# Peptides against a protein of PDB entry 3ESW, part 209

Target 1, 322 residues: chain A of PDB entry 3ESW
Amino acid sequence: NNIDFDSIAKMLLIKYKDFILSKFKKAAPVENIRFQNLVHTNQFAQGVLGQSQHLCTVYDNPSWHSIVLETLDLDLIYKNVDKEFAKDGHAEGENIYTDYLVKELLRYFKQDFFKWCNKPDCNHCGQNTSENMTPLGSQGPNGEESKFNCGTVEIYKCNRCGNITRFPRYNDPIKLLETRKGRCGEWCNLFTLILKSFGLDVRYVWNREDHVWCEYFSNFLNRWVHVDSCEQSFDQPYIYSINWNKKMSYCIAFGKDGVVDVSKRYILQNELPRDQIKEEDLKFLCQFITKRLRYSLNDDEIYQLACRDEQEQIELIRGKTQ

## One batch from the design tools (peptide; made by RFdiffusion4, then SolubleMPNN)

Design b2_p25_4_s3 (from b2_p25_4, 14 letters changed)
Fold by OpenDDE base, seed 4:
Structure b2_p25_4_s3 (fold): chain B 322 residues (1-322), chain A 25 residues (1-25)
Amino acid sequence: as target 1 above (322 residues)
Amino acid sequence: SDELLKKFEEEFKKKFKEKLKKELE
């Protein structure tokens, strides 16, 4: 039986491509109704939608990318990347160079650029005075703070000088280039922009249990890679569930090309109840938003991204990361 | 990139071919 397996495989590939592309056509009226009903009736769905409207697009700002690149010590960064890259005996032009870049950006950001802020230093007493700061609570932004997308300001009193220090929780990542301090939110926000400024494919990962991090698409590894700027962590998705023994329910990744439930990558143990939405509805929601984000893409771009999506889903099911 | 798409198509084609062989032989 002279079965032309190559011909059959080609035909199946064509049919598969057509099938995939058909899924990314404009949503049917029934899907739109389902989406509207879901977002109006489910608070978690509304939250995911709201986050997607911001996080999927906000970092695609060329002006911000320029400001970031002008602000960073690029000479130091590339010097260190080149040094580590050469040390490991890699040839110039290998796709792995980008992984070294991300690792150096993690180092640079944590060690040289940004500061963790549990409590602010006293504006009057100067550096290393956070130990003297007593929290008084939170309030709305003043007129100056409001210019930088600030929703909340933490207020502290210095026990030494009695002066009030404000710690505005800025959401403007350009302001964070100036302030160079924050918690996981500020860290992830600015670091996401930094990675985007180098032309990388980046997603913002929201965890329901009060943590946030990034994912970077490694062309070398051909997958999404966990990146946590706070932890200087590269490709360690297990750190939360295993190392921290953190309990988690949802991890949702937000990128320019889609919204993905990445919970299976990070929730390896101590899973909390996933009771905020039906699993089928969450899957539908993420797919629906992803479909909308891809409406302007051509068929080849859609197909390429769909192939990445399928590989990621296989990875998430099989637990094949590390 | 077009190269990534081609690589995926080649790998997919290879996997399909291998699967088809196993199912039909």
Scores: peptide ipSAE 0.022, ipTM 0.498, DockQ to the pose 0.636
Fold by OpenDDE base, seed 3:
Structure b2_p25_4_s3 (fold): chain B 322 residues (1-322), chain A 25 residues (1-25)
Amino acid sequence: as target 1 above (322 residues)
Amino acid sequence: SDELLKKFEEEFKKKFKEKLKKELE
């Protein structure tokens, strides 16, 4: 008697869907109490919550997307994407095309658009004068700088002319379209917005050890892909732990649909103590915030996202065993 | 038998994955 495996699979899928949807129902009173206690008693948890309130929503601004698309050389970008896509002769169509787009955006951003700024050039002496700049410290923004979400201004003195040059650390990504310079924070901030402006599914990854990058969800690869604008890097999550020999403790991804501990993807060696929060409490925190971010979604959207989350968790478990 | 169980598991996993893929498309 041929076992009707299709019928069995169908029944299991129904039960699985119901089980998944049950996890995304309104939080029980006990979960709310646990969450409140955690964010009030644990500084790391409070930090993750604070970042989620900004990073999960700030880039979902249609007006900003329009400004970005108007500012970029779209003709050059698409010309290069089309050229590279045509060379590889892929028949997979739009799904793989998006990977080529992200790779070109990485190239364009680093090579043509944005500049690394360890020290600013002297405002008086002009270009390529950063070597002559001595840091004097940091101060608060002036009245003009404060308009662009500036928390800190680095102050430099030119050793040649003695003039002072200000380097505002702007957090407004629209201002960064004008200034076109910064460090990892400014790079990741603006590049995250750029990717979002193309309608891509993007997360901002915060590392506790003073680095930040992106993840893009590739429909072609059917997974989250590491993206670092500073390094022009696509799908190289190992660069920090292996190539840089960087010691790290936490990597947290922030997206519109969730907050995820992605440390397992990036911390391959040289792991620092994870002593800022209990592992169970961090898992609970990320799940709780994710649940809140999905409260307005329908059952089908919740189910699709939950399936993607489970696939990612399986990937992260397997990656440690390889 | 262990062979029947193994065959069942393989066919089940195949059909389940195929069905899951179609539901997520």
Scores: peptide ipSAE 0.018, ipTM 0.407, DockQ to the pose 0.046
Fold by OpenDDE base, seed 5:
Structure b2_p25_4_s3 (fold): chain B 322 residues (1-322), chain A 25 residues (1-25)
Amino acid sequence: as target 1 above (322 residues)
Amino acid sequence: SDELLKKFEEEFKKKFKEKLKKELE
């Protein structure tokens, strides 16, 4: 009896598709109750929900994308991408072009466009005066600073002239196109918008231990790729745990299509206690938010994203066994 | 997206075929 394995595999795929689509139907009453109880009783869950409400949607602004593309030196960027693609890309196919684009955007952003600001320069003394700046603390924004989603302003006094310099911590990425300076938060915020402006699939990764970065979905590599604008880093998820010897507990990725615990990609050693939420509750929370973000998608889009999610989960499991 | 889906479906079919072969032998 020659078992038609191809016919059986085809039937299993149909059943699998139907099963996956069934998971993305409207939440059952019991799931809604569980979700509500979790976000009301667990502070970490409430924080993840709050971040998802902002980070999953804020970068999907066509007006902002236009402003970004008008602000960047696109001629320089594409000239450099075309140059690198012409050397090595023709053998790998068209999908690798986007990887070259992201690598050039990392270079351009760090080298030509944005500046790291540990301390601001003195507004009175001018450029290269940050060494003379003494921190006095932080305060709330003034009326002008408040227009640009500013929650905190760092205050510095110049040791040379005695004047006060304000360093507003702006969360408006359009304002960051003007100021062109900041720390990891400002870098990641604006760089996430830049990548989104090129039509890329991007996630914002929040680390509980005070760092943030991006992930880009590479069609060439067919996976999520680590991207850190501060480090000009592409596909180096190990830099935090190994190179920095950083201790970490949680890394959560926020994108338009979902919220994912990506801790397994980045926490390779020196894992801190994961005591903020039960693992099952975190998994449920991320799945519930992801389901909610996909409510408007059609069955084919849901299935494609679910397949991508399963591939990522397999990758994250295999990476621990090597 | 359609090409990626086709590739995934082909890999999934292959994996299921291999798993079914092992379970039925």
Scores: peptide ipSAE 0.025, ipTM 0.484, DockQ to the pose 0.658
Fold by OpenDDE base, seed 1:
Structure b2_p25_4_s3 (fold): chain B 322 residues (1-322), chain A 25 residues (1-25)
Amino acid sequence: as target 1 above (322 residues)
Amino acid sequence: SDELLKKFEEEFKKKFKEKLKKELE
C-alpha cells in the first residue's frame, strides 16, 4: 500500500498549525500568576515590561507619521532610491526597492537631517563652539522643556563667554524633528519613527550596555535586518561585538507584534554575565508580552507571525546572522 | 507574508516527509 505521504504531510501541517495557534490562546491562570510574580520580584523583568508598554505602541501614531512625511525631503529621498534601484534593483525584483529606501533613509538621516551632539554649541557664541563647553551636570526640565517628554537636561558653561547652555534630552520624537540633534537615544527614537512612517515593520533594539538601534523586516531578504542610524549601518549586526569589541549581556527587540531576545544576533564574543534574570524566565516574559500584543489578531495573522518567529529562532540558533 | 508562510510550509512538509520516511523505514 503506497503510503500517501502528501496526505499525511497535509494532516501533520494542520495539526502543527493548531498546535502553534494553541500557544497564542488566552493565558492560563497559572501563566498570569507567573507573569505577575516575575515582574514584581525581578527588576530586569519590570524594566522590560515598562519598555514594552511604551516602545511596542508609541510609534504606531498616524498623526506622527504625517508630520514626519511632511518634514522630510521626500523628493530627494525617492529620487535617490529610484536612481539606485534603476542600476541594480530591476534584476533582483520589486521587493529590493524597500531595502534601497532604508539605505537612503540611513544616508539622508545621518548626512542631511540629524546631527550628533556630544556637547551643545554655545547659544551665545553660535555654531561650532562645542569645544568651549564645560559640563556642569544635569537637572530636571523647566516648564517649557517638560512639555516634550524631557526627563533630564544637561547643563554646560561656555569657557569663552561664561553663559549657560541647556541641552534637554527630549524623548518626544516630534520635538526631535525640530531640534535635529542628539546621541544614540535621540537618533534611534526619531529614526524608528521615520521608518514606521513609511509603513515598514520595525523593532527598537535596546542593549543593556548603553546603546540602541533598529531592526527592519526586509521582504527581499525575508528576515530581520540590523539598522543603526548612528552608524549609517544596514545588515551589519557584528559591528558592536567584532568592530567595537563591545562587551554586552542583553539585546531586546521591541515591536508592535512582539518582544524578542535578539542577543544571539549581536553578542558574538565578549559576552557579559546574563545574571539579571533566569534564561527561562526571560523567554517566558518575552513570549507572554508577545502573546498579549497579538490578542487582537486573527488566526491567520497569528500563524504567519509565528512562522516568522520560528524562522528567526532557527536563524539565531544556526548562527546565520550575516 | 504569504510567501514566507508558503516557504515555511514547504520546508516543514519536506522535513516532515523526511522524518516520516525515516520513522516508517
Scores: peptide ipSAE 0.023, ipTM 0.501, DockQ to the pose 0.758

Design b2_p25_4_s4 (from b2_p25_4, 11 letters changed)
Fold by OpenDDE base, seed 5:
Structure b2_p25_4_s4 (fold): chain B 322 residues (1-322), chain A 25 residues (1-25)
Amino acid sequence: as target 1 above (322 residues)
Amino acid sequence: SKELLEKFEEEFKKKYKEELKKKLE
């Protein structure tokens, strides 16, 4: 009996695809009840849901992408990418070019475009006067600042001239194209939009311990890659735990196609207690939100994303064994 | 030849930039 191995393989692939697709069907009533109870009773779960409602979709704005591309020096960026790509004599041209683009965008953003703002310069005294600035506290936005999704304004007094300088913490990334300054929040917000404006698959990573960064899906490396605009860092997930000796509990990635606990990629040592939610409930929450984000996708898109998710989970498990 | 590879790379880069622009329009 010649076992038709090809027929068996095809049948197994069909059954496997159907099994994967079955996981992305409409949630059962029991799952909806569990979700509702979780977000109403657990503050961390409510926070993750709230962030997902913003971060998963806000950057998918074609009008914003156009404004970004009109604002950046594309000629300089592509000149530098082309130069670096020409040095790499390897034939894998299409996929590696995007990695060079992200690396150049990191360089361009930090070196040429955006500025770190610990304290603002005095609006009256001009540039390089931040050393003379004393913090007075924070307040709500005024009428003008409120137009640009501003929740908080830091207030500073100049020790030299006595004038007050306002540092609005804008959440509107288009306003950040104008102001070109901020801290980790402003850096990550605008840089996420910049990467999205180049048609890249990007996630916003929130760390509970007051840091934020990006992940980019590299087609060349066939995985999610750590990207930190503040550090001009590409594929260095260890910098927080090892180089900074940072203590961390949770890292959650937010993208258009899903919400993923990526803590295992970044928390390599000095893990803080994960006591904000049960591990099973966090896993359920991320999967439930991810399922909702994929409701409009076709079967082939769902299957491809599910395969990518499985590969990422394998990577995250193996990284702990090395 | 090295020259054919360089020409192919230039054409490919041009096409990639054009496709990227079209995805952004």
Scores: peptide ipSAE 0.011, ipTM 0.310, DockQ to the pose 0.017
Fold by OpenDDE base, seed 1:
Structure b2_p25_4_s4 (fold): chain B 322 residues (1-322), chain A 25 residues (1-25)
Amino acid sequence: as target 1 above (322 residues)
Amino acid sequence: SKELLEKFEEEFKKKYKEELKKKLE
């Protein structure tokens, strides 16, 4: 009896696909109850949900993408990418071009486009006067600042002229295209939008210990790649735990297709207590939000994303990027 | 990579066996 191994393989693949798809079906009533109870009783869970409602969708704005592409020096960017790609990229295949693009965007953003602002310059004394600025504290936005999703304004007094300078902490990334300055929050916010504007798969990574960065899905490497605009860093997830010796508890990635606990990628040592939520509840929360984000996708899209998720989970468990 | 596929298959087989056990239990 010639066992038709091809037929058996096809049947097994169908059953496997159906099994995977079954995990992304509409949540059962019991799962909805568990979710509601979790977000109402656990502050960390509520925070993750709140962030997901913003970060998973805000960057999928075609109008913003157009404004970004009109603002950047695309000729310079592509000239530099083409130059680097011509040196060695052709031998590695076309998919590596996008990695070169992200690396150039990191360079361009840090070197040519955006500025780190520890303290603002004095509005009266002009450029390079931040050394004369004394922090007075923070206050709410005024009527003009409020137009650009500003939650807080840092207030500084100039030691030279005595005038007050306001540093609004804008959350509107389009306003950041004008201001061209900020700290890790403003850097990551605008850089996430920039990467999205090139049609890339990007996640915003929130670290509980006051840092934020991006992940980019490299088709060449076939994995999520660490990207930090502040550090001009590509594929260096170890920089926080090892180089900075930073203590961390949670790293959560937010993207259009899901929310993922990526702590294992970045927390390599000096792990702080993970006491904000039960591990099982965090896993459930991220999976539940991810399911909701995928409800409009077809079975093939769901299956492809589920396969990608599984590969990432294997990577995270093994502690090695493959 | 072939190695990634093999690792995926191993982890898949492990998870599948665990899920199968839960269904048989």
Scores: peptide ipSAE 0.009, ipTM 0.448, DockQ to the pose 0.099
Fold by OpenDDE base, seed 3:
Structure b2_p25_4_s4 (fold): chain B 322 residues (1-322), chain A 25 residues (1-25)
Amino acid sequence: as target 1 above (322 residues)
Amino acid sequence: SKELLEKFEEEFKKKYKEELKKKLE
């Protein structure tokens, strides 16, 4: 009797789907207790939770997406994307178009749109005067700066004219569309919103060692892709550990559908001690937050995302981009 | 996401068919 391997495979897939869906059911009382105890007793866990409450949802704002799309030179962007796609993209299929879009957005953002601001220019002396600026420290925002989610203002004195220039560290990405300058925080914040405004699956990656970047889910590559707006970098997760020789301990990705420890993607050498939380507790925390973020999703959406999560975990274990 | 699921299901089906064949041979 020929074994109906197709029937057996279908049955196993049903059982597997049910098993996966069972993990995303309402948390058991014991899991809630563990979560509450963890976030109350561990400062790192509390920090991850606090970041998730902001970063997982803040960029899912349709009004902000409209403002972004109205502010960018879409004609230039799409002209460049279409030009690059016409050269090489047709052979790879339609899904590669989004990779070309992200690469052009990286180019456009760094070259045409946004500026790095180590020190501000002097408000009195004008452009290219940042070298004359001496830091005096930081202070709280004034009444005007406070309107744009400003946590701190860096104060600089001009060595030429003696005038004071303020550099507000705005967290409002809409204000950053106006100011068009900042450091890694402002770059990543606005660029994350830009990518989201094109309807892309995007995560904000926080590194404990004072850097931040994005990940984009490429349908063409069928994986999460490293994206750094400051570096105009696409799919170069090694740049920090290898090229910069940066020491790192934690990289946490925050997206609308989950929180993931992506440290294994980026920490390839020079690993710092991971002593802020137990590995099992961090894994539990990320899974628990992810589960909460998915409570409103249907079974098919949950299953699709869970399959994506499993593929990512396999990738992270293998240490190879699939 | 749909394409990912379809690919995963295809690979899963293939792998399990191969493993089942090996166990029954």
Scores: peptide ipSAE 0.015, ipTM 0.427, DockQ to the pose 0.826
Fold by OpenDDE base, seed 4:
Parts: sequence; C-alpha cells; structure tokens
Structure b2_p25_4_s4 (fold): chain B 322 residues (1-322), chain A 25 residues (1-25)
Amino acid sequence: as target 1 above (322 residues)
Amino acid sequence: SKELLEKFEEEFKKKYKEELKKKLE
C-alpha cells in the first residue's frame, strides 16, 4: 500500500490549522468567568489587563505616525541606514535592511534626538544646569500639563537662581517629540511610537522592577528582537540580567496582536519570586487578552500569528535567542 | 505558502518604503 505521505501531510496540516484556529474562537463562558474572577481577585492580573487596554492599541494611531515622520530627520536616518547597509555588502531588497533601520533609529534617538533627564535644566539658567537643581518633590499637573496626559510633575528648585523648574512626566508621546527628554518611561513610550511609525511590529515590554523597553519583530531574524532605546541596544536581551545583574520577576510584552510573558527572554539569572500570580493564571490571562485582541483578524492572520507565537514559545523554552 | 507570504512582506515593505519616500517629497 503506497502510503501517500503528501496527502497525509496535507491532511495533517489542515487539521492542525483547524485546531489552531479553534483556540482563537470566541471564549467559552467558563473562560470568561475565569477571566473575570482572575482580574477581580488578583491585583497583578488587573494591572496587566489595564496596561493591555492602553499599550496594545495606543500606538496604532496613523495621525501620530505622520507627526513622528514629519518630526524626525528622515534624510539623515535613511542616509545612515543606506551607508551602513552598503558597507556590509548587502543588496537592496534584503529583509535585513529593517534591522539596519532599527539600529539607526536607536542611534539617532539616543545621540541626536532625545535626552536622558535625571534632573531638568533650570528654565531660567538654561542648558547644562541640572547639577544646580534640587528636587522638592512631586505634584499633580497644572492645566497646561494636563493637556498632554501628565500624571505627575517633578518639582525642582535651582540652587543658583532660586527659580522653580517643573519636570512633567508626560505620557503623550507627541508631547515628547517636543520636549525630547525623559527617563526610561518617556524613552520607551516615544521610541515605541517611532518604531510603529515605520510600520514595524512592535511590543512594549514592561518589567515589574521599574524598567521598560521594546521588542520589534525582525523579518530577517524571524523572531522578536530586544530593543532598548535608553541603552541603544539591539538584540541584547541579556543586558539586564547579566550586564546589570538586575533582579527581575516579570517581563510582559504588550503589542497590538497580543500580550506575552517574555520573562524567560530577559530573566536569565537573579530571578525574583514570581509570587504575584499563579503561573497557570498568568498564562491564561495573556492568552485570553491575546485571543481578544485577535477577534477581528481573519483565519490566515490568526494562523500566521499563532505560528509566530509557537515559534516564540519554543525559543523562550530553549533559551536559543543568541 | 510561506514563500508567498515572504514575497508579500517584501513587496509590502518595498511599497511602504516607497510611500514613505513619497511622503517626504
């Protein structure tokens, strides 16, 4: 009996596709109950849900993308990308060009565009006066600051002139295109929008231990790539655990197509207790939110994303990122 | 097919790069 292996393979692939698609169908009543109970009873779950409601969709704004592209020195960016791309002997049309673009955006953002702000400069004394600034504390935004999604304003007094300088912690990334300064939150927020404005698949990664960064999906590498704008870092997920010796418990990635626990990519040593939620409940939560984010996608899009998810899970289990 | 998707992604990237260039002009 000539086993038609090709026919069997095709049937298996069809069944597999159907099986994968079945997981992304509308949630069963039992799953909805589990989800509701989880987010109402677990603070960490509520936090992940709250973040997903913002971070998964906020950067999908075409108007913001236009403003970003109008604000950046695109001539400089593409000149540098083309230069480095040509230097390495790549031909036009290679998928690797996007990796060069992201690397240049990291360079441009850190070196030419955005500034780290430990303390603001004195509004009266001018540039390079942050050393004269004494923190007085934090307060709520004023009427002007409130227009730009500001939750907190850090207040500083200049030791030289005695004037007060306000450092509003803006969450509006368009305002950050103007201010061009901040800490990890502002850096990651605006840089996530910048990457999205170039049509890239981007996730915002939240670390419970007070850091944030990005991931972008490299079509050349066919995986999610660590991107930290603060560090000008590309594909160095180990920098936190190994280089910084940072202790971490949770890293959660938020993107338009899903929420993923990426802790295994970044927490390579010095793992803190993961005691905020049961592992099974976190997995369920991320899958549930991801499923909800994909409800409007067609079967082919769902299947492609599911294949990407599976590949990522294999990568995360094997630890074979580099 | 994976190849068709890769081709579509390449064409989309090429078109997107061209559209981005046109918006700069």
Scores: peptide ipSAE 0.006, ipTM 0.331, DockQ to the pose 0.019

